Peptides against a protein of PDB entry 3WG5. Designs and how they scored, part 239

Target 1, 218 residues: chain A of PDB entry 3WG5
Amino acid sequence: LAKNIVYVAQIKGQITSYTYDQFDRYITIAEQDNAEAIIIELDTPGGRADAMMNIVQRIQQSKIPVIIYVYPPGASAASAGTYIALGSHLIAMAPGTSIGACRPILGYSQNGSIIEAPPKITNYFIAYIKSLAQESGRNATIAEEFITKDLSLTPEEALKYGVIEVVARDINELLKKSNGMKTKIPVNGRYVTLNFTNVEVRYLAPSFKDKLISYITD
Target 2, 218 residues: chain A of PDB entry 3WG5 as posed
Amino acid sequence: LAKNIVYVAQIKGQITSYTYDQFDRYITIAEQDNAEAIIIELDTPGGRADAMMNIVQRIQQSKIPVIIYVYPPGASAASAGTYIALGSHLIAMAPGTSIGACRPILGYSQNGSIIEAPPAITNYFIAYIKSLAQESGRNATIAEEFITKDLSLTPEEALKYGVIEVVARDINELLKKSNGMKTKIPVNGRYVTLNFTNVEVRYLAPSFKDKLISYITD

## One batch from the design tools (peptide; made by RFdiffusion4, then SolubleMPNN)

Design b2_p24_5_s2 (from b2_p24_5, 15 letters changed)
Fold by OpenDDE base, seed 2:
Structure b2_p24_5_s2 (fold): chain B 218 residues (1-218), chain C 218 residues (1-218), chain A 24 residues (1-24)
Amino acid sequence: as target 1 above (218 residues)
Amino acid sequence: as target 1 above (218 residues)
Amino acid sequence: KPSLGVELDPLASRPPPEPRPPEA
């Protein structure tokens, strides 16, 4: 029986293989408890493409709705974070957050200059981000422009352009606004209507490893 | 004779030695023309501490007011960008931008995890950022918390807490709101009252090198 | 002086490094 439980977990910082482990752990806990959903409070400037793709895949394989919530105010779902958001069942943003800037790079030169990705790789990510947008019924043109124009959007712009589904100040407002929304991608082959009526909110704390890596990565 | 000219230039991306060259070039042009001020539209996720310190020093040595404008909406003055802003004669932010998150790191590990700065380095930057805030009559407590709490602020919060001086949607609103304000640090030993009455706005384009590096760094 | 290796880049999570080309 589905518990009226919504999990909330935080993922902050660079998207890495460790971030995948965090997503996997959090989603697994919520799956095991048959939660109504998990909300991931995301604040990321980006990270590794491989880890990002694995995270997207893990979200798409989730047995429960995974809501990406760009939070708190001042946070961003930048670069890899945008891909992760676009791969999720619902995107929410807090006022004062941002999303976009998805242009792939090979890294940074010794002088700190960005090493551009070759056109082949850029085109791969254009195709990939567009696929995520299309599959989720989100604005694929804007998704492409996140790369081609290095576009960054406010929550209001992202909502207006059909990139995200909710603007919310806090978890309570998010639950209220997303109640009755359908997931933008299927959960186990079905689009799920979110039910946030009389839910218990459970916060998942980072593991010691999560804290240590966050501490090392902070 | 001071020309009623305000220069506007853009600096985007990582703070590097090249970013120093951009600041130096832009400020030098504006100095040579005896501009009323230069507005730097800043959008940076951070960068190198050495380059940042050099940029701050270059701003403090400017013969004209240097206004840091976190722009456009969605931009950030993150990390090194916050230090640069705090070292400037006036800080403005557009709605939907952010400032803060100033914790120093040694870089990223091979797995993309953050390598923490040792306490000695963190304490150095705490002292440094507090000095910039104090010297500019800005909130030194919040400046410290940009490091110790990894604090990020919206424009409204930053204004409220006395971190920044102006919230403006565009250059015209910035000029209007900052008109008659005193610089937060001296220009050639004197606090200057900004005069943006009947000014000519001149945009400085990035050099070919700036474009190439921005292109390589984009 | 902080070592030249100190970065003030909380957003240095640049766009994900290019996906490894799918292994052929």
Scores: peptide ipSAE 0.036, ipTM 0.271, DockQ to the pose 0.166; fails the geometry check
Fold by OpenDDE base, seed 5:
Structure b2_p24_5_s2 (fold): chain B 218 residues (1-218), chain C 218 residues (1-218), chain A 24 residues (1-24)
Amino acid sequence: as target 1 above (218 residues)
Amino acid sequence: as target 1 above (218 residues)
Amino acid sequence: KPSLGVELDPLASRPPPEPRPPEA
């Protein structure tokens, strides 16, 4: 029986192996307490593809629903963040946030120009992002266009196009709007209906290690 | 005569050569309109040292006051962001933001471990960050400890220690609290007293190029 | 010479996110 507990944690900045450790720690804590869900307040420009894929896998293996919430206003789930969101059980965005911009790159040249990924890598990530969208019942055409057209969407556009499930200003509005929604991917092999009736919200803080490694990876 | 205009723009994510282009564009627009100031809502984990140094130089060359505002709550001016803030005419932070963590690194290994910078590079950035603090009349001892101790501060601590000038929840509170403050570095060779009496706030949007390159660098 | 991309440690302890207005 899930306790009427919803965890909220923040993950902000570049997606790295450390970001994976943060996701893993936060989800593990919420799993241990049999929470109804964990909300990850995500604000990322993007980051490493390998770390992103591991994070998606960790979310998919979660014993509880993982809600990616692009928050606060001005936050983005850009690049790697979009993949993470599409791999999650529910996506919410605050007004004034963005999602998309998923074209893979090899990095930056010394002059700040993007080193384009070769077609083989781009095509791999097109297939990957489409699979995430399809598995979650989200708009796979838009997911592809996040790469092929470098498309970025507002919360309202993302909702309208079936990329995300909720637009919410804060955690309370998110809980109200997502109450009774089914997860977009399975939890322990089953689609779960979210129950946010009389929930206790518990905020998770970054560990000292999380703060230190975020300090180190940044 | 400065128009009673204050520009507000957002810079979020990693500090790259693209971030320099964003700073340059935003400041240029505000300069062209003879704004009283530009507020840069900064949320950065950090980034490239070369880009950071160019951004600091661009801020120092600004014809108008550049206010770095660590915003929204949850945002950070970490690493490169701290240098940028210390190089600015005024620093503000929202409650629940952070500043510091300035130890230079060479990058990340494949396992996400930090590749430490050699002492020569660390010492260079100690000298550099201390110079920014000293030139702006901010706490140079704390600036050094941002590197040597990997120190991070809350807004309240940063204010108390004389690292920043304002703690503010929003743009309106920032304008109210910073009204009548002197810039911490010169504008066109003179320290300017900020005049936020009857100001019009104008928000700058990222250009399509800014959105695209933030999408690419992330 | 590989330009030692000096990265300055970006992700110091981030306090909880507050709403930013939409980038126009």
Scores: peptide ipSAE 0.038, ipTM 0.243, DockQ to the pose 0.075; fails the geometry check
Fold by OpenDDE base, seed 4:
Structure b2_p24_5_s2 (fold): chain B 218 residues (1-218), chain C 218 residues (1-218), chain A 24 residues (1-24)
Amino acid sequence: as target 1 above (218 residues)
Amino acid sequence: as target 1 above (218 residues)
Amino acid sequence: KPSLGVELDPLASRPPPEPRPPEA
């Protein structure tokens, strides 16, 4: 039987327009190869809201399941990363990772102080994050609290509260645990049962452009 | 029987990007020599959160056990040092050392006053430190209190509360006490039983670069 | 659409958050 393919790619750092390009490229490759799924190893402190929203849309438009995996240990899906995760087909977290802290800000002042978003913007993102949670059958109350309380959760807490689906140490454990799970949002209008029996794992490397930008943004 | 090697290296001062380079170099040397473990003698008041997170990741990615040893007497694993310790395979403390005080700050004002981190950031680090504790089977409640109460502990308290694994006066006592212990986090996906029977201890000196940077940052 | 200036970054506080040194 032809081996099903699972792609794995890494996205690290701030969520920007370039991060959108990374998501788009990686998902497109996996779509073209008719992969069983793509796993995105995500480690982000957050970033731009516009880029985040575009990424969520791109994930939701994917022809294959997109699994957000907060990895490696010590990584985070902070802020924008949480929205992205909540918009995805499956969320996994490694032990020692975190998710949450989703309150929008306008930026930072010269003294490093947060410039708070006005209620209008905050309320917009409350509605948005709740919708992502509701659509994915995840905990919308906790999703709201990611904003209103700047809540952050451990993998175990996030699993317990129904924010995420899997806690896994590595890709092999993720594949094992998620095998037979249904996607939390539709793929091409259907909830897909993940089949990770007899899969080949293919790692996607960053493009040269990806490496260059990471070097400049560091 | 070929003697197992244990490396010992010192990391002292503020946690910075340069400290990451030190960790990376030392661990890499020990990995290359297939050492039984590396012991990092740590003495830090804290430092940069980004550097700390990278160091934790590097430790967790180690192919060999990384033991954080708060040493010598009078040393501290303060703030960032606590996170690093909690992310490691084994924590030891010498008598007369301390661990804790993990509350994040944005920096210092011109008058030397602490600029407090907003709840968003504080909550992020609460989740992060709890996840490190949970992953390592250490006391997550106390880990949280390192932030929420700015708690600091003695070695005896830290051992009692299940934050650390060993109290030892020196390297020889550390090796003796930790012999046969399992790592608190996996090494290459497996919990390793430490074998310090018939080991050679090798000390790593700071690189010339490390010496130069320490000279500039002091 | 929220304004393009909205950021979702708890860590983007420049300077990066530093762990508080122990109170002496």
Scores: peptide ipSAE 0.041, ipTM 0.291, DockQ to the pose 0.091; fails the geometry check
Fold by OpenDDE base, seed 3:
Structure b2_p24_5_s2 (fold): chain B 218 residues (1-218), chain C 218 residues (1-218), chain A 24 residues (1-24)
Amino acid sequence: as target 1 above (218 residues)
Amino acid sequence: as target 1 above (218 residues)
Amino acid sequence: KPSLGVELDPLASRPPPEPRPPEA
């Protein structure tokens, strides 16, 4: 029986328009090859709200399941990363990672202090993140608290509170645990049951462009 | 005598396509108002190479001098930030900041280790960063070492080695010290002598869009 | 969609992005 393909790609660093291009490229490759899923190993401290929203939209328009995996240990899906995760078909976290801290800011002042977003912006993102949680059947109260309390959670807490679906140490454990799970949002208008019983894992390397861009942004 | 305007804007965080939009917006505003210069207070750990290259190009196409100011103390112009600085009309740093660490990477592996860029990519960026240094009459050897040795410098070292032009504690000291300096690259095909003798400083706030994008990327 | 220049300040909630570790 022909093996179904699962792609794995890494996205690390700040969420930017370049990060959008990475998501778009990786998902497009996986779509073209009719993969069972793509796993994005995510480690991000956050980034740009517009890029984040575009990434969420790109994930939601994916022809295949997109799994966000907060990995490796020590990684975070912070701020924009949490939004992206909540907008995805399945969220996994490795032990020793974190999720949350979603409070929007305008930037930093001359003294390095945060410039707070005005209430209008904060409230917009509260509504947005709650919508993502609701659409995916995840904990909308916690999603709001990621902003209002700048809450950060461990994988165990996030799982317990119904923010994420899987805690896994590695890709193999992730595939094993997520096998037979339904996507939390639709793929092409339907909830998909993941089938990882006979899969080949393929790692996507950054394109020359992605590598170049990552290098310049890092 | 009508005061010449100097704009000051802050760009903080990873270099992304959104960061490009910020640069473009800020420079455009300053161009439209025929400002004497725009100062970009920069604090970045790096970011995307394509965004960086676009930002450099946007700076080089500016109708007015663009001063990169690594600020506040504790800030860095790391990786992509160094390229941007080297592509600008004048570089200033505050005490307690850093510049350099320009080695391109492809990303991080599953264990959090850096995935090295292949020699082809690294060599491309060596050539690129050396070109920026040469074009601006800055230390091309050190520019190369920012990659090959992942070198990071203090403001005092960077000044001493001819990488930057000014060390300044604040905007007022920056204006005072840079007054009468020539731009290190042309503005509209000519090297410009900065005139800060009768200037009004105007701070540009992030646009609502910039603030939202910043919030999402953070 | 208006590109909201809102930065979710990764640094507010994110540890300062580690400088890209030198490419090993």
Scores: peptide ipSAE 0.043, ipTM 0.245, DockQ to the pose 0.075; fails the geometry check

Design b2_p24_5_s3 (from b2_p24_5, 10 letters changed)
Fold by OpenDDE base, seed 1:
Structure b2_p24_5_s3 (fold): chain B 218 residues (1-218), chain C 218 residues (1-218), chain A 24 residues (1-24)
Amino acid sequence: as target 1 above (218 residues)
Amino acid sequence: as target 1 above (218 residues)
Amino acid sequence: APSLGVRIDPLASRPPPAPAAPAP
């Protein structure tokens, strides 16, 4: 029997191997408690592609729905964050957030300029992001343009173009609007209709380890 | 209106960048003709992980169902072939075929011995294969054991354990048994119920390029 | 026939996606 519990956790900062550990921990806690869903409040400028792909895989393996919520206002699911969102069961954004800007780079030069990725790498990530969009029934054309045009969208635009599912100001509005929606990708091989009627919202505090690394990477 | 057309094409040999081009070509032809599905008769000992991941992505981006059929008897979806199958909309196997043996390796030494992949790589592919299994509603425990135990299964075992959907002796039996089945992953964001009532079976011949490379790699 | 191991060229060298330029 699904407990009427929804977990909420925050992930902020660069996507790294440590960010994978955060996602894994948060989703595992929610899975163990048989939660109706976990909401990950995401604010990221992007990060490592390897960590991003591992996070997407961890979400796809989740036993419960993982909702990516770009929150609070001013936050972004930029670059790697967009891939993570597109790999999730449901995307929500708060007003005043952004999603997109997914062009892969090799890094930064000593002068701070972007080192461009070779076409082979760019094409790989185009194929990858289009796959995530297609599997989730989201706009694969716009997903490609997040790379090819380095496109960034507002919540309203992202909703209009079918990149995301919900625009919500807070967790309560998110739960209200997403209630009765189907997950955009399967949970254990099935699309789950979200049931947020009379749910307990349970906040996951960052671990001490989570706090230490955010402090080092900020 | 879906044409009552099902394409059948063969892919045999090592999974390479060229095998990606074959998958891409075959699926593109079937998409252009608005086929009900494409059946890929697969016989592979495995191959490159990069090519495999690209093939899985190409299948996931397909506008029509892609059925992987391990065929004929004596064929295998070994190693990379198992990943490809698990990434597809439906898996069928002929009697006397095999699936599994997915442990990643770095290559072969000069003496022909296997160069073991480091644990980090093995763990990556465990996560990857479990993701494919979970997304397709297939047995993720067995998918992991394809790596951790280098497990190989018969069609009957693979069906019993929920790794595959159909055991069929030929294309006609495959079409008959798979008729009315839902795709295990979405097509354009939706699970498609296969309709193989009164279909035209259209065989795709290997291109001249396809023949030349099979001849070089065999 | 020995299962020809999937040559994993670790995609470990995948470049990070571009970090968003800090908002000015």
Scores: peptide ipSAE 0.044, ipTM 0.283, DockQ to the pose 0.133; fails the geometry check
Fold by OpenDDE base, seed 4:
Structure b2_p24_5_s3 (fold): chain B 218 residues (1-218), chain C 218 residues (1-218), chain A 24 residues (1-24)
Amino acid sequence: as target 1 above (218 residues)
Amino acid sequence: as target 1 above (218 residues)
Amino acid sequence: APSLGVRIDPLASRPPPAPAAPAP
């Protein structure tokens, strides 16, 4: 039987326009090869909300399932990373990772203090993150609390509260646990049942650009 | 006589994928209304090179002239902003603004020190910025020095060295001074002579998304 | 074409604040 291809790519560092380009490139490669899915190993402290929203949109427009995997241990899907995860077809986390802390900020003051977002912006992101959670059948109350309380969750808590779908130590365990799961959002208008029974894992290397931007955004 | 429409929009803060979305949205609105031009009031310390290149490409694909105006006083077209400006149909600067400091970096170390780009990347951006300058008939030697010397120029210096086309205190002076100028790059394959004799200025408000992302990226 | 993920940001220095460690 022809092996279904599962792509794995890493996105690390701050969420920015380059992160969008990375997502777009990786998803496009996987789409072109008619992959069963792409797994994005995500490790981000957060970043820009615009880039985040574009990434979410790119994921939602994907012709294949996009699985966000908070990996490796010690990684986070912090802030913008949580929105990206909530906008994805499946969320997985490795043990020792985190998700949440989604409160929008305007930036940092000269003294390094957070400049708080005005209520209008905070409320927008509350509505947005709740929408992502609702659309994906994930916990919208916790999604709101990621903002209102700047809540961060462990993988076990996130699974327990229905924020994520899988806790997995590695790609092989992720493939095993997510095999037969339905995507939490539609792929080309349909909820896809993942088929990881006969798969070839292909790792996408960062492009020279990706290495450069990762280097620049690290 | 029907008034030609000139759009004015602001893009402030870091150059990111959201900045691309802002440019794309603003230019698209102005294109749809068959505007004489759009003026983008640019104030940026820089940002991501990928977003920058996409913005440059979007400007180059514009159906109407895109004028980059480094405004207000105290603003800059620093780093990525300079590339965007050099990729545009006309560059204007307000007194008390700056342009340049285009050296690509990989980012900032944990201690806040700049992580230098490897020569391969620096040389790529040297070639790229020189290409933008050459394509626009602007000073490619200075464009290179924006990288090699991290050079920053005043509006008066930038005008003197043939990096920019206009020094203007406000939109009205910009319209007056740029009236009858040819675009420095083609619009739909043609160098356009700007006609600001009978214009209506329309300000584009940032979308809720734009306000949010500007807020998140500021 | 080499995708240039270059920051051209002389100010991009601020590490995002470390997420506050959850209280033990």
Scores: peptide ipSAE 0.038, ipTM 0.323, DockQ to the pose 0.071; fails the geometry check
Fold by OpenDDE base, seed 3:
Structure b2_p24_5_s3 (fold): chain B 218 residues (1-218), chain C 218 residues (1-218), chain A 24 residues (1-24)
Amino acid sequence: as target 1 above (218 residues)
Amino acid sequence: as target 1 above (218 residues)
Amino acid sequence: APSLGVRIDPLASRPPPAPAAPAP
């Protein structure tokens, strides 16, 4: 029996192999406890495409719904964060957050200019982001424009255009608004109706390793 | 006699020594022509603090008004970009852009977590960003909160809180709205009233070096 | 690997780009 538990964890900063480890740890804890869902409070400027793809795959392989919540106000799900959100079971945004800016880059030169990805890589990620949007029933045209126009959206725009599912100020409003919604992608091959009636909210803290690496990398 | 010329140039990507070279080149061209102002269309996620401080100093030493314009929609003046904007003679933002997220970091670890700056460095940049806000008559409390809360603002919020001076959809609206405004910091020791009556708009293209380094670093 | 993100690198020297992990 799924415990009426919703886990909440924060993932802040660049998307990397360590961010993957955080996603994996948090989702694994929530899976082990048969939680109703896990909410990931996401604030990221983006990061590595390899880590992003691994995170998306880890979310898609989750035994429970994974909700990406762009939070708090002022946070973003930029670049890699948008891909992660589009690969998730439900996207929520707090007012004053943003999503988009998904154009792939090879990195930054020593002089700090963006290293443009060759057309082959850009086209690969256009196809990839469109696939994530299509599989989740989200706006694939806007998903493409996140790359081709480097588009960023407000929560209200993202909701209006069918990129996200919820605008919520806090976890309680998120739970209230998402209660009874179906996941946008399958959980273990089935679309799940979220049940946030009388749930216990449990906050997951960063591990000592997470704190140490965050301390070293933050 | 100042020519009724307004230069417009784009600076996109990370803030680095090369971004400094771009600012220096663009401002120098506009200074040489005694332009009424230069508008820098800024879209940056942030970058190096050393380069940022040099850019701020270069703007403050400008012989003409330097307007930072967060543009196009979807762009940001994040982190280092906010400092640069706060160090400028006028800040404008297009709808759908953002400003803030100014907490200093030591970098990103190999695993992509943020490397936290020690309190000494964080406090240094709190003092620095507050000084930029105070000197420009902008909201120093919000400037501090860009660091302490990692706050990001919409154009409307930033205008409302007295962080920026103009919300404008395009260069023409920017020129119209900023016409008759005083610079927020001195130009050669004097506050200048912007005169955008019958100005010629000249776009500065990236140099071949700018294109090459952008191509290598984009 | 291509970077997807607004790196707000406030202070740190970007570590040299980690060698591109081969595209899968």
Scores: peptide ipSAE 0.025, ipTM 0.276, DockQ to the pose 0.103; fails the geometry check
Fold by OpenDDE base, seed 2:
Structure b2_p24_5_s3 (fold): chain B 218 residues (1-218), chain C 218 residues (1-218), chain A 24 residues (1-24)
Amino acid sequence: as target 1 above (218 residues)
Amino acid sequence: as target 1 above (218 residues)
Amino acid sequence: APSLGVRIDPLASRPPPAPAAPAP
């Protein structure tokens, strides 16, 4: 019996156009191999809203389930990372991670102060994040508060409030706990029941370009 | 019986040299009036490490207790804010706030990526934050993990782990709960027992300069 | 379209670590 393949890849750092290329590459590989799912180990402080929206769209267009796993312990799905997670087929968090803090900003002043987004932009992202939560059957009130209160949650709180689906220490525990779960958004128009029985885990390495950009940006 | 005066002031936004001037001004006013304490309502995503270190030093040199209150709900003592809090005579947090995420960074690349601090700088701030925790009798292991794991904690977790001293919804609850508490660091070489019986609360407004800079940086 | 300049990075305000002031 052909083992169901689960891909695992890491995406770390700022959400940029390059991060989109990483998501696209990883998901495309998993799609080509008809994987049962891809798990993206996400650790991000946030990033560009344009790149974030493109990543969400790429996840929504995926032919296979995309699981966002906030990992390792100490990682966050902060800001743009929360939007990406809410746009995914399943969210998992490792203990000691966080999710939230989604208030949009225009940038930083010369003194480093946050330039607040005008109400029009803030309201746009409130509507957007609530849409992601609603479409995925996640807590839209908390999703709004990720912006309006810059709320950040622990894995336990996020699970309790119905923001995420799984708390898991590692990939093996994630596979075990998510086995038989239904995706929170459709895959090709259908909600998929995850089958992680007798799976082969395949790790995707960063490309040379991924390593180069990480080296320049780290 | 002369009411003991407690000053309350807000410091919001990025930690900069200007934020130092705000701390200095507020503490100086409270010192001049021989206040029982000053409560700084802190909401910061972080900021410059030089300014942060100067603020910590200014707090440590205060002639009166400086209470850092992470407020309002949705606020954070993030990054530099955590260091400032750990350098203070008492830390309080409102429900729905956070503390932590202290990993130092050199800045942001053109693509917005975090430029990681070299190990030398990271190790310096690990030692520094642990020193602040140890000097204040707070959890130095968690203080280290605020850097090494970019850990962020809820008020409940921070209280449980001995990072902070008070969880309070408002100034009145803060005054009530902190009454009779001993400062976590000395005031003029002595640990002070806070006396918030029959206090007058005086709010310090932002200066014109504070408003102008906030306006330019918001 | 939201401005391409919009950042959703609460940690983007992580100050550069000031160089360690040399211990006195």
Scores: peptide ipSAE 0.027, ipTM 0.290, DockQ to the pose 0.090; fails the geometry check

